# Designs tried in a protein design run: peptides against a protein of PDB entry 2Q3Z. Part 67

Target 1, 272 residues: chain A of PDB entry 2Q3Z
Amino acid sequence: YVLTQQGFIYQGSAKFIKNIPWNFGQFEDGILDICLILLDVNPKFLKNAGRDCSRRSSPVYVGRVVSGMVNCNDDQGVLLGRWDNNYGDGVSPMSWIGSVDILRRWKNHGCQRVKYGQCWVFAAVACTVLRCLGIPTRVVTNYNSAHDQNSNLLIEYFRNEFGEIQGDKSEMIWNFHCWVESWMTRPDLQPGYEGWQALDPTPQEKSEGTYCCGPVPVRAIKEGDLSTKYDAPFVFAEVNADVVDWIQQDDGSVHKSINRSLIVGLKISTKS
Target 2, 254 residues: chain A of PDB entry 2Q3Z as posed
Amino acid sequence: YVLTQQGFIYQGSAKFIKNIPWNFGQFQDGILDICLILLDVNPKFLKNAGRDCSRRSSPVYVGRVGSGMVNCNDDQGVLLGRWDNNYGDGVSPMSWIGSVDILRRWKNHGCQRVKYGQCWVFAAVACTVLRCLGIPTRVVTNYNSAHDSNLLIEYFRNSEMIWNFHCWVESWMTRPDLQPGYEGWQALDPTPQEKSEGTYCCGPVPVRAIKEGDLSTKYDAPFVFAEVNADVVDWIQKSINRSLIVGLKISTKS

## One batch from the design tools (peptide; made by RFdiffusion4, then SolubleMPNN)

Design b2_p14_3_s4 (from b2_p14_3, 6 letters changed)
Fold by OpenDDE base, seed 1:
Structure b2_p14_3_s4 (fold): chain B 272 residues (1-272), chain A 14 residues (1-14)
Amino acid sequence: as target 1 above (272 residues)
Amino acid sequence: NDSLQQFPVGSEPP
């Protein structure tokens, strides 16, 4: 997971799984240096360089920093996300073929945010950076991936008496979502949570005030231990949320209905 | 490439 530079990223939908080749390029010329620059411009370093540097031996700490710095939210991070098909003032997320060009553009333009990315681009860049820093990392794809905004482990839709969804969907289920899993020990947790840790660099929700996510043990998510840091409820919901319809009746009453037609979560881990 | 974009389930791609 550290040595492979080329791999595949899974996309599409649960019914129509697609994949693209991706050049992670963690050993290409100058990429490690760019990853180090990424660490040196992170908010924690700027606030207290000595403290930040002293913690860089921890893959837990570094993973969390990287998840925040791959997106440009809150900091001088790498990528700006966009999903509205208006990419004319930048590069379409679908046009990227690897992490190297993205990282080089970021660095060569004075750490200016690169336009644009979507989930697999964020994940792939994070994967490259983490691998550069010696952390075994893989990209994962979750089909029917939920975005829970209020940490209640539900995707909630409001419907009228005819079952029609009302208003804009604040919470949603993506056709697919990508993030990374990194292998590390978790001395900051109770024993048994070593192994793969989920990290999500796509800016979705703030964690401790920053658009970052994880690391959280994959085991904790699997076992439903939502007390484990970081961001266990959010990651759990991505793969396990139930869908609930709140149906307003003519008399003003509201009926809660479990939507069994929308099943959240079909996670595929990659071999490379 | 539009088919590879993220979009909410139940909607069409952008």
Scores: peptide ipSAE 0.352, ipTM 0.848, DockQ to the pose 0.534
Fold by OpenDDE base, seed 4:
Structure b2_p14_3_s4 (fold): chain B 272 residues (1-272), chain A 14 residues (1-14)
Amino acid sequence: as target 1 above (272 residues)
Amino acid sequence: NDSLQQFPVGSEPP
């Protein structure tokens, strides 16, 4: 989880699992230096360098910083996400074969955001950075991954009387989503939450005003402890949200139906 | 490889 530089990232769908090879390259020349630059340009460092540096011994703190800095939202972060197949002014997310080129491009262009990433790219870069910083980290793929926007642990579809989805989908389920899990102690929590912590660098929802997510103990998610920082409800929903169909009739009546055909969450952790 | 893109369940890949 720290020493392996090459691995696979799982993609596709629950029924058709695919993978791609990925070069994490955490020990390649200059990569550690780039990771340190990433820390030195984070908003917390810019606000108070001394305080930021004093907290870098905490994998909880560093993990949260990295989660925020791998995406370029709200800061000088590494990657700009894009999902609309318009990648002509950058690099297609599907073209990347490793984290090294991404990180080098970011640094070499004055910490300008790299175009473009999707979930596995964000996760892979985060994995590289965290490993560089000595934090055991693995990429996780979750099939039928929910994006809960209102923290109600539900994915809600609005349908007409014929079952057709109406309007733009606010909440949705990804065919797959990737994030990382990092091994760390949690002295900031009650005993027993040491171990794997979920971190999600894909900019999906803001946490305390910044597009970051976690760390949250995998144990807390498994046990349903949604009060555990950070971002337990969101991460929980990614793997456990219920799907609800709101069927609207012509007379204005609405019928609530639990969709049992779509099961949210099928998590696969990588071995490397 | 467009087949590896993320997309909402029930939708076509972008």
Scores: peptide ipSAE 0.350, ipTM 0.848, DockQ to the pose 0.526
Fold by OpenDDE base, seed 2:
Structure b2_p14_3_s4 (fold): chain B 272 residues (1-272), chain A 14 residues (1-14)
Amino acid sequence: as target 1 above (272 residues)
Amino acid sequence: NDSLQQFPVGSEPP
């Protein structure tokens, strides 16, 4: 989880699981330096360098910073996400074969955002950075991954009488979503939450005003302890949300229906 | 490989 530089990332769908090879390359030339630059351009460093540096011994702190800095939202982060199949002004997310080129491009272009990434790209880059910084990290894939936007642990679809989804469709389920899990102690939490911590660098929701997510103990998610920082409800929902259909009838009435056909969450963790 | 893109469940791949 620290020494391996090549691995696989799972993609596709729950019914059709795919994988791609990925070069994490955390020990390739210059990558550590780039990771340090990433830390030195993070908003917390820019706000108070001394305070930021004093906290870099904490994997919890560093993990959260990396989660925020792998995406370019809110800061000089690494990657710009795009999902609309219009990648002509950059690199298609599907074209990347490793983290090294992405990080080098970012650094070589003055920490300008790299176009483009999707979840596995974000996760893979985060994995590289965290490993480079000595934090054991693995990429995980969650199929039928929910994006809960209102923290109610539900994915809510508004539908007409014909079952057609209405509205902006803001809440949704991804065919798959990737994030990382990092191994660390959690002295900031009650005892027992050491171990794998989920971190999600894909910009989905803001956490304390920044597009970042985690670290949150995998144990907390497993046990349903949603009070555990950081972002336990969101991560929990990614893997456990229930799906509810609000069906508007012809007469204007609304009926609540539990959608049992959409099963949220099938998490696969990589072993190497 | 475009078939490996993320997309909302119930939608067609981009």
Scores: peptide ipSAE 0.349, ipTM 0.848, DockQ to the pose 0.524
Fold by OpenDDE base, seed 5:
Structure b2_p14_3_s4 (fold): chain B 272 residues (1-272), chain A 14 residues (1-14)
Amino acid sequence: as target 1 above (272 residues)
Amino acid sequence: NDSLQQFPVGSEPP
């Protein structure tokens, strides 16, 4: 989880699982230096360098910073996400075969955002950075991954009597989503939450004002302890959200149905 | 490679 530089990332759908080879390359020339630059341009460093540096001994702190800095939202982060199949002014997310080229491009262009990434690209770059900083990390893929926007642990669809979705759909389920899990102690929590911690660098929801997510103990998610820092409800929903259909009739009546035709969450953790 | 894009369940890939 620290020494391996080559791996696979799972993609596709729950019914048609695919994978691609990926070069994480955490020990390639100059990559550590780039990771340190990433830390030195983060908003917390720019605000108070001394305080930021004093906290870099904490993998919890560093993990949270990396989660925020892998995406370019809110800061001078690495990657710009795009999902509309219009990638002509950059590199298609599907074209990347490793983290090294992405990080080098970012650094070589004055820490300008690299176009473009999707979830597995964000996750893979985060994995590289965290491994480079000595934090055991793996990429995780979750099929039928929910994006809960209003923190109610539900994915809600509004439908007419014919089952047609009405209005603007803000919440969604991805065919797949990738994030990372990092191994660390959690001295900031009660005993027993050491181990794998989920971190999500794809910009989906803000946490404490920044597009970042985690770290949150995988154990907390498994046990349903949603009070645990950081962002437990959001990560829990990614793998456990219920799908609710609100059926609206012409007579004004509304009824609620829990949709079990689509099951949220099928998580695959890589082994290294 | 386009078939490996993320997309919302129930929709076509972009």
Scores: peptide ipSAE 0.341, ipTM 0.844, DockQ to the pose 0.516

Design b2_p14_4_s1 (from b2_p14_4, 8 letters changed)
Fold by OpenDDE base, seed 2:
Parts: C-alpha cells; structure tokens; sequence
Structure b2_p14_4_s1 (fold): chain B 272 residues (1-272), chain A 14 residues (1-14)
C-alpha cells in the first residue's frame, strides 16, 4: 500500500460497477517535496509552526491535516470540487489519470487550488500524499453513499401524498463516493482500534470547523462505536444511514416511513 | 486523457 504507484479506482454505480486506472505516483520526482509543502501551508502550521511540526510524527495528526488540505476549502488546499458538469474554466474531473499532475499544478501555481475534482480525485490525491509520507493507504469506494448533514444517521426525504419529493434535497445519496483508508495505530483511543482508518478529503461536512474527515477506525464504524474520533457518525452514516420518508398527507398530517428501497452503502476496499 | 463517460461522475441518486 506504500509501494504501489499504479492502481484502480472503482466508480459507476452499485448496479454497474466500473473502474479506472490511476497513477498515484508517490515516488515520482518532486512529489515528496510537494507533500511537504502541503504540510507547511496548512492552517495549523501557519498558526503555530513549531507545534504543527512536533506533531507530524503522528499519522493520526498528519492524516487529519491531509484530509483537510487535499480540498481547498478553508485553506490553501489542493483541489476545488465541482459537481455541476460545468468545468470549462478548469479541468474536468474525468480528465485526470493520476495524482502527480494535480499536485505539480498545485505547487507550480503557488499552491493555487486546482480545478476540478470529485470524490475519487480527492481520494486519489490524498492516497498519494499519505503514501508519500509513509502511511499505508488505499482508496475505497462506497456505492449509494449517504451524505448526512445533520448528524442523525438518517437520510430524510420529504414527500407529498403521491410520493414526490418536495423542495430542494438537502441530504442526499451519492451514486458512489470515494475516500481513503490508512493504516495506523491509534494511541489516542482505547486499545483495539489500530488498523485501517477512514479519511475523507472530499469537502462534505466540517469537522471541528474545517472541511476534513477522520481518521476514524474502520473497526469503530463496523461496530457502531460512534463516539470514536474522528467523525464516526458521519462516516458511519455514509455506509449505514437509514432512509426515511416524511410523507405529508392531504390533511396536513405527516407519516414517517422507512424507505427500504434505497439501500445505503456498498463499500469496496482496493487491494492495491 | 479525458474519460468521456458520465457514468463515472459522482452525482446524486435520483
């Protein structure tokens, strides 16, 4: 997971799984230097360089920083996300075939955000950076991935009596979503949570004021330990959220219905 | 090389 520079990323949908080749390229020339620059422009470093540097021996700390810095939200991060199919002023997310070009563009343009990324691009860049920093990391894909915005572990739809969704969808389910899992010990947690940790660099929700996510032990997610740092409820919801329909009747009454037709979560972890 | 396949884009279900 550290040595592999070429791999595949799963995309598509649960019913039609696809994959693309990706060049992570963590050992290509200059990439390590770029990763170090990424660390040196992170908000924590800018606030207190000594403190930030003193904590870089912790994969937990570094992982969280990388999660935040791969996206350009709140900082001088690498990628700007866009999902509206309007990429004319940048590069289409589908155009990328590897992390190296993205990182080089970011660095070469004075750490200016690169346009554009979507989940797999964010994940892939994070994977490259983390691997470059010596943290075993893999990209994972979750189909029917929920985005819980209010931390209630539900995806809620408001519907009329005919089942039609009312108003703008706030919460939603992605056809697929990618993030990374990194192998590390968790001395900050109770014993047993060493191993794969989920990190999500796609800017979806703020964690402690920053668009970042994790690390959270995969074990914690599997066992439903939502108190575990970091962001366990959000990651849990991505793979396990229940879908609830609030159905408004003609008389104004509201009926709660569990939507079992929308099955959240089908996670695929890459083997390379 | 750009992949011209909308099915590879991340998008909301429905």
Amino acid sequence: as target 1 above (272 residues)
Amino acid sequence: KEIIDDSLLQRPLG
Scores: peptide ipSAE 0.415, ipTM 0.809, DockQ to the pose 0.281
Fold by OpenDDE base, seed 3:
Structure b2_p14_4_s1 (fold): chain B 272 residues (1-272), chain A 14 residues (1-14)
Amino acid sequence: as target 1 above (272 residues)
Amino acid sequence: KEIIDDSLLQRPLG
């Protein structure tokens, strides 16, 4: 989880699981230095360098910072996400074969955001950075992964009388989604939550004002302890949300229907 | 509603 520089990232669908090789390259020349630059340009450092540096011994703190800095939202982060198939002014997310090129591009262009990433790219870069910083980390793939926007643990679709989805969908289910799990103690929590912690660097929802997610104990998610910081409800929903259809009728009435055809969550953890 | 198989990119379902 720290020493392995090459691994696999799972993609595809729940029924047809596929993987791609990925070069994490945490020991490549200059990569550690870039990771340190990443820390030095984070908003917390810019606000109070002394405070930020004093907390860098905490993998909880560092993990949260990295989660926020791997995406370029809110800061001088590494990657810009894009999902609309318009990648002509950058690099297609599918073109990346490792984290090293991405990190080097970011640094070499004055910490300018790299175009473009999707979930596995964000996760892979985060994995590289965290490993560089000595935090055991693995990439995780969740198939049929939910994005809950309003923290009600539901994915809600509003449909007209013909079953067509109305309005812009903010809540949705991904065919797959990737994030990372990092091994750390949680002295900030009650005993028993040491171990794997979920961190999600893909910008999906803001956490305390920043596009970041976690760390949250995998155990807490498994046991349904949604009071556990950070972002337990969101991560829980990614793997456990229920799907509900709100169907409008001609008379103006609305029918609530549980959508059992969309089963959320099938998580695969890697061994590297 | 339909679970699609797209191994290339992250895409929405339903």
Scores: peptide ipSAE 0.394, ipTM 0.781, DockQ to the pose 0.512
Fold by OpenDDE base, seed 5:
Parts: C-alpha cells; sequence; structure tokens
Structure b2_p14_4_s1 (fold): chain B 272 residues (1-272), chain A 14 residues (1-14)
C-alpha cells in the first residue's frame, strides 16, 4: 500500500467491470517534493503556517488536507473535474496513465489546476500523494455510487405518470465512483476506529466549507455510526442510500413507486 | 432509468 507504484483502477459498470493500469509513481524523482508543495500551498498553511505545520504529524489532518487539495475547488489544488466531454482545452480524463505526469504538470505550471480529471483520476492522485507521505492508501471503486446532496440518505426522483423525471434533478447515482482508503489511527475518536479510513478527493459536497471528504472510519460506515467524523452520512449514502421514486399524477397525487432494480453500492477495494 | 453501459467515463445513471 506504500511500496507499490503500479496498480489497477476499476472502472466500467457493475455488470461490466473493467480495470486500467495506473502508475502511481510515489517514489519517482521529485514527487515527494511536489507533495510537500501541495501541503505548503493549502489554505490552512496560508492562513497560519505554524499551526498547519504543527498538525502535519497527524495522518487524520494530512489526509483531510490532501482530500481538499487534490481538487482545485476552493484553493490552488491539483485537478479540475469535468464530465461533459469537452476536454479540448486540456487533457481528456481517459488519457492519463499515471499520477506523476499530473503532479509534475501542476507543479511546473505554478500550481495551476490541471485539466481534466474524473473520479478515478482524483482518487489516483490522492493515493499517490498519501503514499508519498507515508500513509498506506488504496484506491476504491464503488459501482452505482450515490451522491446525496441534502443529507437525508435518500436519492429521490420525481417522475410523472409516464416515468419521466421531472423538476430539478440534483441528486444522482454514478455508474462508478472512486475514492481512497487510508490506514491510520484515530486518536480523535473513541477506541476501535483505527484502520481503513475513507477519503474522497472528488469535489462533490463541501465539508466544513471546503470541497473535501473524510477521513471517516470504514468501520463506522459498515456499522452505520453516522456521528463519526468526518462526513460519515455522505460516505454512508454513497454505498447505502435508498432510492425513492415519487410518482406525480395529473390530479396532484403523489405516491412512492415500488423499489427499483438499481441497487446502490458495490465496493471493490484494491489489494495494493 | 436503465443502467448505462460506459466502460471509460464516469456518468450519471439517472
Amino acid sequence: as target 1 above (272 residues)
Amino acid sequence: KEIIDDSLLQRPLG
């Protein structure tokens, strides 16, 4: 989880699982320096360098910082996400084969955001950075991954009598979504939550004002302990959200449809 | 909605 530089990232769909090779390259020349630059340009460092540096001995703190800095939202982060197939002014997310080129581009261009990434690119870069900083980390893929935007642990669709989705469709389910899990102790929590912690660098929801997510104990998610920091409800929903279809009739009546065949969450963790 | 078949890109299912 720290020593391996090459691995695989799972993509595709639940029914058609595929993988691509990825060069994490955490030990390649200059990568550690770039990771340190990433820490030195984070908003907390810019606000209070002494305070930030004093906290860098905590993998919990560092993990949260990295989660926020891998995306360029809110800060001088690494990657700009894009999902609309318009990648002509940058690099298509599908073109990347490793984290090293991305990190080098970011650093060499004055810490300007790199175009473009999607979930697996964000996750892979985060994995590289965390491994480089000595934190055991693996990429995780979750198929049929929910994005809960209102913290009710539901993905709600409103449909007319013909089954067509109506109104603003903000909440969604990804065909797949990638994030990372890092191994760390949690002295900030009650005993028993040491181990794998979920971190999500893809900018989906703000946490404490910043597009970051985690760390949250995988155990907490498994056991449904939603009070556990950080962002347990959101991560829980990614893998466990209930899907509700509301049928709106012409007469104004609304009723729940039967359960859909779509099941949220099928998580695959890499072995290295 | 049907589950979309896309092996290369992250896409919303619906």
Scores: peptide ipSAE 0.390, ipTM 0.783, DockQ to the pose 0.493
Fold by OpenDDE base, seed 4:
Structure b2_p14_4_s1 (fold): chain B 272 residues (1-272), chain A 14 residues (1-14)
Amino acid sequence: as target 1 above (272 residues)
Amino acid sequence: KEIIDDSLLQRPLG
């Protein structure tokens, strides 16, 4: 049996889907207060408290703030991401079993960033915070998740004549990636985009100068409306990017090949 | 092209 505040987060790979239990704990003592602190230390509040507070009734606004504040990039956010297996000076991302401990650590240490998180940790904490603030939210896992860095909707690999990947591998595909979807209306958009909105708190790309992502209507992604704010191209690419191999020959010539063997995107959602 | 089956950590493919 899983309690209301408990859930599962999907991990693993497309071939071997696995899950871990997670305590979101959105109703545990003090968690709401911590979420309010999170809002009160966000850059927009610090810049203009009155304006920030006046906009907190908007799930769109709050969602975007939370997306940025769950990561510690650019602000006094909650989590520091790390992916190099060097976690000795903190807590391994794999060690977390719930959002509560993370949030309490953050608050109790003067809003100092907590080490460390990866995508599911970011997503889970964001889910907790958004739920605390009254926004229906679920964690989403996307297998073979693309990270498009140049907004061309492609993942490009450079290969030598033997097919070996060359270069710095700036663009890449995650084995899996997690973000959240929140239910909200979008009065800032044309009619019809109410419903699930994707938000990505993992610091992958900057949006309007801040490491945040979304909200963007899931419908917009489904329909390919890349003009829809926020960050539609990036989110679209996470689930729909094409893979291109640039194969350099010994004579210096380059051949472009569309890699159809690697399919980007297999999204699964947790129970809403 | 290699898909890394890692159950615990988020990692780049290949």
Scores: peptide ipSAE 0.394, ipTM 0.783, DockQ to the pose 0.512

Design b2_p14_4_s2 (from b2_p14_4, 6 letters changed)
Fold by OpenDDE base, seed 2:
Structure b2_p14_4_s2 (fold): chain B 272 residues (1-272), chain A 14 residues (1-14)
Amino acid sequence: as target 1 above (272 residues)
Amino acid sequence: KEIIDDSLLERPVG
């Protein structure tokens, strides 16, 4: 998880699982330096360098910083996400074969955001950075991954009497979504939450004002401890959200229905 | 509403 530089990332759908090879390349020349630059341009460092540096011994702190800095939202982060299939002014997310080129482009262009990434790209870059910084990390893929926007652990669809979704979908389920899990102790939490921690660098929801997510103990998610820092409800919902349909009838009445056809969550953790 | 076909791109379901 630290030494492995090449691996696979799972994609596709729950019914049709695919994978791609990925070169994480955490030990390639210059990558460590780029990771350090990433830390040195993070908002916390810019606000108070001494304080930020003093906290870099904490993988919890570093993990959270990296989660925020892999995306360019709110800061001088690495990647700009795009999901509308219009990538002509950049690089298609599908074109990337490793993290090294992305990081080098970012650094070489004055820490200008790299276009473009999607979840697996964000996750892979985060994995590279974290590994480079000595934090054991793996990429995780979750199929039918929910994006809960209002922290109610539900994905809610508004439908007409014919079952057709009405209006713009705000909450959604991804066919697949990738994030990372990092191994670390959690001295900031009650005993027992050491181990794998979920971190999600894809900009989905803000955490404490910044597009970042985690670290949250995988154990906490499994046990349903949603009070656990950081962002337990969001991560929990990604893998466990229930889907609810609000069906509007002709008379204007609304019927609540649990949608059991949409099963959220099928997580695959990589072995390397 | 339905699970979409597999893709190398991340897409919303339904």
Scores: peptide ipSAE 0.381, ipTM 0.777, DockQ to the pose 0.528
Fold by OpenDDE base, seed 3:
Structure b2_p14_4_s2 (fold): chain B 272 residues (1-272), chain A 14 residues (1-14)
Amino acid sequence: as target 1 above (272 residues)
Amino acid sequence: KEIIDDSLLERPVG
């Protein structure tokens, strides 16, 4: 997980799983230096350098920082996400074949955000950075991945009498979504939560005011311990959310229906 | 966010 520089990232759909090769390149020249720059431009460092540096021995702390810094939201982070198929003023997310070019572009342009990324790009870059920093990390793909916006563990659709979704879809299910899992101890938690920790660098929801997610023990998610920091409810929902349709009737009444055709979550962990 | 028929891109379903 630390030593492997090349691997595969899974994409596609639950029924049609695809993968692409990815060069993580954590040992390529200059990449470690770029990772250190990433740490040195993070908001916590800018606010209090001494405090930030004193906490860099904690993979929990560093993981959370990296999760936030891989996206450019809120800070001088690496990647700008885009999902509207308009990539003409940058690089299509599908064009990337490795993390190295992205990180070098970011650094060489004065830590200016790189256009563009989607989930697997965010995850892959995060994986590279975390590996550079000595944290065993793997990319994870979750098919039919839910984005719960209001922390109720539900994906809710509002539909008219014809079953058509009304308004902007704030909550959604992704065909696939990628994040990373990093191996670390959790001295900040009760015993037993050491091991794989989920971190999500794709900007989806704010955590404590910043677009970041995790680390949260994979075990906690599996066991349904939603009190476990960080962001357990959100990550839990990604893999376990229920889908509910609110159907408006002609008389103005609303009917609640559980949508059993949309099954959330099919997680695939990589071996490297 | 746009819904597209491309399994190579992350997109909403449902």
Scores: peptide ipSAE 0.373, ipTM 0.792, DockQ to the pose 0.344
Fold by OpenDDE base, seed 5:
Structure b2_p14_4_s2 (fold): chain B 272 residues (1-272), chain A 14 residues (1-14)
Amino acid sequence: as target 1 above (272 residues)
Amino acid sequence: KEIIDDSLLERPVG
């Protein structure tokens, strides 16, 4: 997981699974140095360098920092996300074939955000950085991935009497979403939560004021331990949320209906 | 309601 420089990232949909080759390139020239720069420009370092550096021996701490720094939200992070097909002033997310070019562009332009990324680009860059820092990491793809915004473990749609979605569709389900899992011990938790930890660098929700997510033990998600830091409810919802339709009738009444046609979560992890 | 068929981009489904 730390030695492999070439791999595949799963994309497409649950019904039509596809993959692309990706060059993680964690051992290419200068990449480790760029990863160290990433740590040195993170907000915690800028606030208190000594304290930040003293915590870098913790993969839990470093993983959380990397999750926040791979996206440019809130900080001098690497990538700007965009999903509206307007990529003319940058590079289309589909054009990237590896992490190295992205990281080099970021560093060479004074740590200015690189345009543009989507989930698999964020995940791939995070994977490269974490591997560079000696943390075994793999990219994960979750099909029909839920984005729960109010932490109730539901994806809620408001519909009219004809079943049409009304108003702002804040909560959503992605056709696919990528994040990473990293292997680490969790001395900050009760025994038994060492192993794979989910980290999500795509800016979806703020965690403790910063667009970052995790690390959270995969075991905690599997067992439904939502009290486990970090961000267990959000990650749990990504793979387990129920979909609810609130259907407003012409008489003003509202009917709650479980949407059985939308099944959240089909996770595929890479072997290297 | 249906899962969209998009192999290249991350998109929300209905």
Scores: peptide ipSAE 0.381, ipTM 0.780, DockQ to the pose 0.513
Fold by OpenDDE base, seed 1:
Structure b2_p14_4_s2 (fold): chain B 272 residues (1-272), chain A 14 residues (1-14)
Amino acid sequence: as target 1 above (272 residues)
Amino acid sequence: KEIIDDSLLERPVG
């Protein structure tokens, strides 16, 4: 989880799982330096360098910073996400074969955002950075991954009386979604939450005003302890959300129905 | 011409 430079990332769907090889390349020339630059351009450093640096001994702090800086939202982060299949003015997310080229492009172009990434690209880059910084990290793929926008642990669809979804989906389920898990102690929490911590660098929801997510103990998610920082409800929903259909009737009434055909969450942790 | 495999892209389901 620290030494392995090449690995696999799982993609596809729950019914047809695929994988791609990925070069994390945390030991390649200059990559550590780029990771340090990433820390030095983060908003917290720019606000108060001394305070930021004093906290870099904490994997919790660093993990949260990295989750925010791998995406270019809110800061001078690494990657710009795009999901509409229009990648002509950049690089298709599918074209990347490793983190090294991405990080080098970012640094060599004055920390300008790299176009483009999707979840596995974000996760892979975060994995590289965290490993560079000495934090054991692995990429995780979750199939049928929910994006809960209102923190109610539900994916909600509005349907007409015929069951047809109305309008654009505000909340959604990804065919697959990738994030990372990092091994660390959690002195900031009650005892027992050391171990794997989920971090999600894909910009989905803001956490304390920044597009970042985690770290949150995997144990807390498994046990349903949603009070644990950071972002337990959101991560919990990614893997455990129920799907609800709000069925509109002709008389104006709305009926709530649990959608049992859409099952959220099938998490696969990688070994590399 | 690049062949696009949708299974390799993150996309909504349902």
Scores: peptide ipSAE 0.405, ipTM 0.809, DockQ to the pose 0.283

